# Peptides against a protein of PDB entry 1MQS, part 205

Target 1, 223 residues: chain A of PDB entry 1MQS
Amino acid sequence: ILKMLFLNKDLNNNDNITTITDDIFNQQEIIWKVLILDIKSTATISSVLRVNDLLKAGITVHSLIKQDRSPLPDVPAIYFVSPTKENIDIIVNDLKSDKYSEFYINFTSSLPRNLLEDLAQQVSITGKSDKIKQVYDQYLDFIVTEPELFSLEISNAYLTLNDPKTTEEEITGLCANIADGLFNTVLTINSIPIIRAAKGGPAEIIAEKLGTKLRDFVINTNS

## One batch from the design tools (peptide; made by RFdiffusion4, then SolubleMPNN)

Design b2_p30_1_s3 (from b2_p30_1, 17 letters changed)
Fold by OpenDDE base, seed 4:
Structure b2_p30_1_s3 (fold): chain B 223 residues (1-223), chain A 30 residues (1-30)
Amino acid sequence: as target 1 above (223 residues)
Amino acid sequence: DEEKKKIEEALNKLGKEQTEEFYKLVEKYR
């Protein structure tokens, strides 16, 4: 996400968000940009970044794509939106109206070929293709689902994890089983979760294991 | 938080630039 906010330039991925933003702020002049979102991408951004992070990334204004937005013809815009016909049409309309100086288009997931062609066709008609600087598929479709409670139906999990007589091996094994269950749930829901766990306990172990599984899956399925 | 970051990083690496293909298509329709 930060890479996108910096116009898909290579960033040092070894640092946390704060370090990256601070380093960029200290080393480079901030390019001020507008960030255009939809409902889905707003949830994604909000889950990962703080308001201060956006500011440090040079995002002066962020708005919904469907909202009435004031023209800022001297300001570059980053679009981070779902790959839909509706969003494409809005982007093209914004282009036609010279709403921004430059357009950096990022889709939350892969743009279908037919929609890419549609975008290109519409842009070609405008004669303003030069203003489109980037088109990216970001694969950051974090589906915000309604909160739901579910159980893995593992018998005595709480008791086992909180019993001081339970061995480390037993805890580790149980945590692995829980992580497997959660992983399968994630796959079933077909949504990448934000993992939150209390530190210093079994929840952290589970979170780590689940995170590893998810990373491996993402890497392997998209390779 | 660390796991979240790692997952995000992995997802970011999957990003695909379509800029060149886009411009090719634009020219096609001109």
Scores: peptide ipSAE 0.545, ipTM 0.754, DockQ to the pose 0.361
Fold by OpenDDE base, seed 3:
Structure b2_p30_1_s3 (fold): chain B 223 residues (1-223), chain A 30 residues (1-30)
Amino acid sequence: as target 1 above (223 residues)
Amino acid sequence: DEEKKKIEEALNKLGKEQTEEFYKLVEKYR
């Protein structure tokens, strides 16, 4: 996400978000940009970044794509929106009206070929294709679903994890089983979760195991 | 927090630039 906010330039991601934004803010000239979102991408951004992070990334204004937005013809715009026909049409209309100086288009997931062709066709008619600087598939489709409570139906998990007589091997084994169950749930729902766990206990172990599984899966599936 | 970051990093690596293909298509329709 930060990479996108910096026009998909390579960033050293070894540091946390705050450190990265602080370093860039303090050491480099900030390019002020407008960020255009939809409801889905708003949830994604809000889950990862704070308002101050956006500001430090040079986002001066953020708005919903369906909202009436004031023209800022001298300001570049970053679109981070769902790959839909509706959003494409709005982007093209914004282009026609010279709403922004430059257009950096980022889709939350892969844009289907037919929609890419539609976008290209519409843009070709406008004669303003030079204003579209980037088109990216970001694959950041975090589906924020309603909170659901579910059980993996692992017998006596709580008791086992809190029994002082339980061996480290038993705990590790149980945590692995729980992580496997959660991983399968994630695959079934087809949504990558944000993992939150209490520190210093089995929950942390489970979170680490699950995180590793998810990362490995994502890398292997898209490599 | 660290796990979230790692997942996000992995997802960011999956980002695909379509700019070149887009421009090719624009030229096709001109």
Scores: peptide ipSAE 0.545, ipTM 0.754, DockQ to the pose 0.333
Fold by OpenDDE base, seed 2:
Structure b2_p30_1_s3 (fold): chain B 223 residues (1-223), chain A 30 residues (1-30)
Amino acid sequence: as target 1 above (223 residues)
Amino acid sequence: DEEKKKIEEALNKLGKEQTEEFYKLVEKYR
């Protein structure tokens, strides 16, 4: 997250957040930026950073992507949002309206190829592609509550999975979403966890899906 | 352990930046 706030420059990972922010704050000219979030990414940011950390990172204002935002044509913007068609359309509209000087786009998870193409196509039409400085997949589709504890914050997951009226298709879909979130978590921490799941329930389905995603990832990366 | 190692190696090669690919696509549609 901090790396993203510093426009994905390399940071010394051995230092704590305070040391990193202080060093950058003291040694470099602060570039003031706007941070655009959605509901999900807001929760993620809030779980990891304090308001003071944002300020030290040069974030002067943060807003929700769906909110009406005033143009700041001389200010660079960092987007940290979910990889959705809706968010892409909003970003493109912001670009069209010259809402900010520069656009640093960070998605909370992997942007699908079709959406990347859609973004590129729409941006190409605007003729303002030069304002988009970065496009990143951050794989931060989780909330960190403690150093080794996180949540995907999927709404009503427990209720849905335990409701006897829930269809198999709904369960499968939800399990897939959970597995996607866990997969993104693995990518974020660059560490493969030992997966432990209860047998005979949704947890097993999730574990299997996650395993498949990890295997597929290996195949695709090594090809 | 072997599977874990393979995944870790793959993760280490993971490029999170899509900027270059994005610009290639922009040029394609231009």
Scores: peptide ipSAE 0.551, ipTM 0.737, DockQ to the pose 0.441
Fold by OpenDDE base, seed 1:
Structure b2_p30_1_s3 (fold): chain B 223 residues (1-223), chain A 30 residues (1-30)
Amino acid sequence: as target 1 above (223 residues)
Amino acid sequence: DEEKKKIEEALNKLGKEQTEEFYKLVEKYR
C-alpha cells in the first residue's frame, strides 16, 4: 500500500510504516496527490494505514470513486479500486473530463484480461493515454467488517491564495499571518487541503510557509 | 503495529505492474 501511495517507487521493506513515511517526508519533496477509493478499498486502507500515514505519503484529499468530485486538473490522482467495469467506466470518464493531471491506476485484485482490454480500448478512443502513468494489480482484497474502519473523512477541500499588495515587509508579515490562519483551519478540519497559489508572488510565499508548518506538525506529532 | 507491518510487507510484494501491457493494448486499438 505504501509503495502504491509513493507511485510504486521502491521502498525499503525492512522498515515500519512510520519509519518509511518519516524518511521520505523528511528527505524528499512530497508530491501531493488525490486518492480515489471505493467502499472495499477504503476498508483495506483503513486496516493498514492511519490518516496521518496518508498525509505523510502526500495524500491531501481522498474521495470515493462514485462521489461527485471537483476537478483538480493540476493534481495527480491515485486510484485504488476494485477491478470492475463500473470503476473502469468512471476512471475513463474522469480521464475524458481532465479531472486530474495524471492517473495512477491500482486495482485491489487482478484485473481480468477482458477488462484490461476494455480499459485500453476506451482510453485509446479518448486520445489521452499519456495521462495514465501506471496500471497495477495490487492484490489487496481485504474485507474488513469493523465499523470504525469506515470513519475516514473524505474531503475535496482546496484553498486559493491571493497576493497581498503592500510593501515587502508588510507582505512578509501578512503572508505569515495568513499561513498561520490557514494552518489553524487545516487542523480544525482535520484534513490537508490542496493549496493553489500563483508563482512569483505573495501567494507562493504563503504556500511555502504553510507547507513548512504542515510538515513540522506532522513530524512533531509522530515524535 | 507488528501485524500491520507484516501485512504491508506482504502486500507490497504482491503488486504486479500492467502498465506496459496496457500501453500495448492501447496501441492495438488506435
Scores: peptide ipSAE 0.537, ipTM 0.760, DockQ to the pose 0.209

Design b2_p30_1_s4 (from b2_p30_1, 18 letters changed)
Fold by OpenDDE base, seed 1:
Structure b2_p30_1_s4 (fold): chain B 223 residues (1-223), chain A 30 residues (1-30)
Amino acid sequence: as target 1 above (223 residues)
Amino acid sequence: SEENKKIEEALNKKGEELTKEFKKLVEKYK
């Protein structure tokens, strides 16, 4: 998320938010930009960042994508919104109207192929594709309560995993879902975890699955 | 450490790849 606010430039992720923002503020010229959110992404941002953090990141103003927004044709915009047809149409309309100088589009979850094609098709018609600098998708299948604490909101996971009546197949399925959520979390926060799991239980299964997913991702991306 | 570095590199490339794919598609529909 913080990387997104800095236009996905390379940042030292080992530092806390305050250190990163202070370093950038002190060492680099701040690029002022607009942040466009929806209801879902607003909740996400609010859980991770403070208002002061946004200011230090160069966010001059933030607005909801569905709200009427004043044009700022000389200001770059960061979109952080759900991958929906509605949001895509709004982004394209903003592009058509030259509402901002540059467009950095970040979807809150995976962008389906059909929507990617739709976005590309609409943008091509506008003739203003050069203003779109980035298109990123993230994987937000978690709730962030604190910067270093999150939940996958999988209902009754603990009960299911510890119920002796639960079948091995059910456990395996649930572990796979948890691993998927954790994998998405890793991708979203762009932070590689040190995996710690208790031996002999579901946690170990999850850890193994997560490790495999991460390795597979590396292989597929470098391929 | 080496594995971690590879994962970080892969994460960084993901966004760039999607952007490239998008640009490619835009050209296709022109």
Scores: peptide ipSAE 0.494, ipTM 0.834, DockQ to the pose 0.566; fails the geometry check
Fold by OpenDDE base, seed 3:
Structure b2_p30_1_s4 (fold): chain B 223 residues (1-223), chain A 30 residues (1-30)
Amino acid sequence: as target 1 above (223 residues)
Amino acid sequence: SEENKKIEEALNKKGEELTKEFKKLVEKYK
């Protein structure tokens, strides 16, 4: 998330948000930006970042994508919104109206191919594709309740894992889903976890799967 | 850590790739 606020530039590997923002604030000129959110992403941002953090990141104002927003044609905008047709249409309309100087689009989750094509098609018609500097999709398949606490909102996971009637196949499947969620969490917060799990249970399965996913991601992306 | 750096680099690369694909598609539809 912090990386996104700095236009996806490289940040230091410090996990302390305050330290990161302070270092950047002191070392380089602040680029003032507008942050456009939706309801879902607002909750995420609010749980992880403080108002002061946004300010230090150069966010001068933040608004909901569906609300009326004043044009700021000389200010770059960061969109952090759900990958929906509605949001895409709004972004394109904002582009058409020259609402901002530059567009940094970050979707909260994976952008489906059909929506990517739709966005591209609409943008091509505007003739203003040069204003779109970035299109990123993030991995927000979790709910942030606290800066250090995340929920995957997997229904009845605890009950299923502890039910003696649950089959090994069901457990394996659920563990895979949990590992996927945790993987996305790790990527979103840009923090490598210390994996600790009890031996001989579902937790160990999850830990192994998560470790594999992380390793595979690094290998596949760097290849 | 070295592992953190690798993850960050991978994330950046993925983002850049999506941006590139988007730009390619824009040109396709022109």
Scores: peptide ipSAE 0.497, ipTM 0.835, DockQ to the pose 0.604; fails the geometry check
Fold by OpenDDE base, seed 5:
Structure b2_p30_1_s4 (fold): chain B 223 residues (1-223), chain A 30 residues (1-30)
Amino acid sequence: as target 1 above (223 residues)
Amino acid sequence: SEENKKIEEALNKKGEELTKEFKKLVEKYK
């Protein structure tokens, strides 16, 4: 999230939020930006960041994507929104109207191929593709309830994992889903956790799957 | 940590690749 606010530049992920923002703020001139959110991303940002953090990141104002927003043609904009057709159409309309100087688009989750193509097609018609500087997928497949507490909101996960009638296949499938969610969480916060799990149960399976996914991600991306 | 840096680099690369793919698609539809 912080990385996104700094236009996806490198950050020292070993430090806390305050240290990161202070270091960046003191080392370079601040670039003022507008942050455009939706309901889902607003909840995430509000749970993790303070107003002072946003200011230190150069966010002058933040607004909902569906709200009427005044043109700021000399100000770059960061979009952090769900990958939906509706949001894509709004972004394209903002582009057509020259609402901002530059567009940094960050989708909260993976953008489907069909929507990527739709976005590209619409942008091509505008002739203003040069204003779009970034298109990124984030990995917000979790709900932030507290700054240090995350939930995948998987229905009846505890009950399913502890039900003796649950098949091995069902357990494996659920563990895979949980591992995927945790993987996305790790990528979102840009921090590799120390994985701890109880032995002999689903937690161990999840830990192993998560570890494998993280390793594979690094290997595949570096190849 | 070194591991965290590797993940960050991987994320940056993924983002850059998506941006690149987007730009290619834009050109395709022109």
Scores: peptide ipSAE 0.497, ipTM 0.842, DockQ to the pose 0.560; fails the geometry check
Fold by OpenDDE base, seed 4:
Structure b2_p30_1_s4 (fold): chain B 223 residues (1-223), chain A 30 residues (1-30)
Amino acid sequence: as target 1 above (223 residues)
Amino acid sequence: SEENKKIEEALNKKGEELTKEFKKLVEKYK
């Protein structure tokens, strides 16, 4: 998230968000930006960052994508929104209207191919593709409830895992989904966790799956 | 950690690739 706020530039990853923001604030000239959010991403940002963190990251204004926003043609904008047709259309409209000087588009989850093509097609018609500097997928299918505590908001996960009527297949499937979510979380926070899980239950299954995913990722990045 | 650095690099690469793909598609539709 912080990286996104700094236009996906390399950050000196210190362990503390405050330290990172302080270091950047002190070392580099702040580029003031507008942050465009939706309801989902607002929850995510609010859970991870404080207002002061946003300011230190150069976010002068943050607004909802569906809200009427005043043009700031000399200000770059960071979009951090869900990959939906509606949001894409709004972004394109903002582009058409020259609402901002530059567009840094970050989707909260993977952008489907069809939507990528739709975005590209619409942007091509505008003739203003040069203003779009970045299109990134983020992997924020989680909510931070408290520091170092994440929720994947998988419906009835606890109940399903503890229901004796739940099939082995259902448990395995749910564990896979949880592991995927945790994997995305790890990538998002750019920190490899020490995985701890109770033995003999779903937690162990999740831990094993997550461990495998992380190891595979490291191997693939090294190759 | 070295591993964290690798993760960051991988994420950056992925983002850059998506941007490139987007730009390519834009040109395709012109």
Scores: peptide ipSAE 0.497, ipTM 0.837, DockQ to the pose 0.603; fails the geometry check

Design b2_p30_2_s1 (from b2_p30_2, 15 letters changed)
Fold by OpenDDE base, seed 4:
Structure b2_p30_2_s1 (fold): chain B 223 residues (1-223), chain A 30 residues (1-30)
Amino acid sequence: as target 1 above (223 residues)
Amino acid sequence: SENKLIEEAINKRGKELTEEFKKLVEEYKK
């Protein structure tokens, strides 16, 4: 998230958000930017960052993508929104209207190929593709509720995992989803966790799946 | 370090997506 706010530049700072923001604030001239969010990403940002953090990152204004936003043609914009057709259309419309000087597009989750193509097709028609500086998809399918605690916001996960009527297949599927979410979380925070899980339950299944995914990722990255 | 590898992978993914996007834009302009 912090990288996104700094236009996905390499942050050679400590993992502490406060330290990173302070260091950047003190060392570099702040580039003021607009942050465009949707409902989902607003929850994410609000859970992870304080208002002061946003300011230190150069975010002067943040708005919802569906809200009427005044043109700021001299200000770069960071979009952090869900990868949906609706959001893509809005971004393209903003581009057409020269609403901002530069567009840094960050999707909250993986961008499907069809939507990537749609975005590209629409942008190609505008003749303003040069204003789009970045297109990134993030791994933010979670909400941080408190320090070191987060939720994947999977509906009824606890109930499903503890319901005796739940089938093994359903449990396995849910565990896979949880593992995927945790994997994305690890990538997002750029930290490999020590995985701890109670034995004999879904937590163990999740831990095993997550461990496998992490190991595979590391191996693939090293190759 | 593992963290460094993760960071590099994320950065690579982002750059690749941007590049792919730019490529597609050019293709659609033809």
Scores: peptide ipSAE 0.525, ipTM 0.866, DockQ to the pose 0.618
Fold by OpenDDE base, seed 5:
Structure b2_p30_2_s1 (fold): chain B 223 residues (1-223), chain A 30 residues (1-30)
Amino acid sequence: as target 1 above (223 residues)
Amino acid sequence: SENKLIEEAINKRGKELTEEFKKLVEEYKK
């Protein structure tokens, strides 16, 4: 998240938020930006960042994507919103109206191919593609409620995993979903975890799947 | 470090998506 606020530049994520923001603030001139959110991303940002953190990151103002926003043609904008057709249309409309100087688009989850193509097609018609500097998709398949507490918000996970009537196939499927969520969490936090799980149950299955995903990701993306 | 490798991988993915987007834009302009 902090990386996004600094236009996806390299950050030392081994330090706490305060240390990171202080270091960056002291080392270079702050670029002032507008942050555009939706309801989901607002909850995420509010749970992990303080007002002072946003300020130190150069966020001068933040607003909801669906609300009426005043043009700031000389100010770059960071979008952090869900990958939906509605949000894409709004972004394109903002582009058409020259609402901001530059557009840094960060989707809160994986951007489907069809939506990527739709975005590209609409942008191609505007003739203003040069204003779009970045298109990123994040891995936010979790909700952060506290700095050290988060949930994947998978409905009835506990009940399903502990129900003796649950089939092996159902357990395997659910474990895969949980592993995916944890994987995305790890990538978002940008920290490799030490995986600990109880033996002989679903937790072990999840741990194994997560470990495999992490290893595969490192190998495949750095190849 | 492993953390650095993950960071690099994330950055690479982001850059790749941006480049793919730019490529698609150019294709639709034709």
Scores: peptide ipSAE 0.533, ipTM 0.865, DockQ to the pose 0.633; fails the geometry check
Fold by OpenDDE base, seed 3:
Structure b2_p30_2_s1 (fold): chain B 223 residues (1-223), chain A 30 residues (1-30)
Amino acid sequence: as target 1 above (223 residues)
Amino acid sequence: SENKLIEEAINKRGKELTEEFKKLVEEYKK
């Protein structure tokens, strides 16, 4: 999220948000930006960042994508919204109307191929593709409740894992899903966790799967 | 460090998606 606010530039590996923002604020010239959110991403941002953090990141104004927004043709905009047809259409309309000087588009989750193609097709017609500087998709398959606590919103996970009638196959499948969610969380917060799990239960399965995914990710990225 | 590797991977993914987007835009420009 912090990277997004700084136009996906490299940041130091410090996990302290305040330290990161302070360092950047003191060392670099602030680029003033507008942040465009939706309901889901608003909750995420509010849970992770303070208002002061946004200001230090150069976010002067933040608004909902569906709200009427004043044009700021000389100001770059960061979109952080769900990958939906509706949001894509709004972004394209904003582009057509020269709402902002530059567009940094960050989707909250994986952008489906069909939507990517739709976005590209619509943008191609506008003749203003040069204003779109970035298209990123994030790994927000979780809900941030507080900086140190995340929820994957997997329905009845605890009940399923503790139900004696649940089959081993079902447990394995659920654990895989949980591990996937945790993996995405790790990537989103850009922090490698110390994996701790009780032995002999579902937690151990999840830990093993998560560890494998992280290792594979590193290997595949470096190949 | 592992953190740096993850950061690099995320950045790479973003750049790749941007490039793919730009490619598609040009393809649709006929």
Scores: peptide ipSAE 0.521, ipTM 0.857, DockQ to the pose 0.613
Fold by OpenDDE base, seed 1:
Structure b2_p30_2_s1 (fold): chain B 223 residues (1-223), chain A 30 residues (1-30)
Amino acid sequence: as target 1 above (223 residues)
Amino acid sequence: SENKLIEEAINKRGKELTEEFKKLVEEYKK
């Protein structure tokens, strides 16, 4: 998250948020930026960062993507929003209107190929592609509720998994979704987990799926 | 070491996505 706020520059990951922001503040001039969020990402940011953290990262103001926002043509913008067609269209419209000086686009989850192509196609028509500096997909499909405790906020997950009438197919599907969320969490915190799961239940299925996803990710990205 | 590998992978993915985007933009301009 902090990397995104600092335009995805390499940061020392061994320090806490406050230490990192303090170090950067002391070492270089802060670039003031606008942070554009959606409802989902707002919840995520609010659960992880404090107002002071945002300020130290150079975020002067944050707004919802669907809100009417005043043009700030001399200010760079960081988008941290869900990878949806609607959000892409809004970003492109903001680009067309020269709403900001630079665009750093960070999607909250993996950007599908079709949406990437759509974004690129629309941007190509504007003639303002140079203003888009970054397109990143992040992995923040979780909400921190307590220290070292988080929720994927999957509706009725507990009930579904504990309902004896739930079909195996439903369980498998839900477990896959949970594994995806956990996978994203692992990547976000940049830590390989010790996976512990009760044997013979959904937890084991999730653990297996998560392990596979992690292994595949490492192999695919380092190949 | 494993954590570092993950971090590198994430960074690489981000850079690659940006480059792919830029490539696509240029292709659509033709």
Scores: peptide ipSAE 0.513, ipTM 0.864, DockQ to the pose 0.664

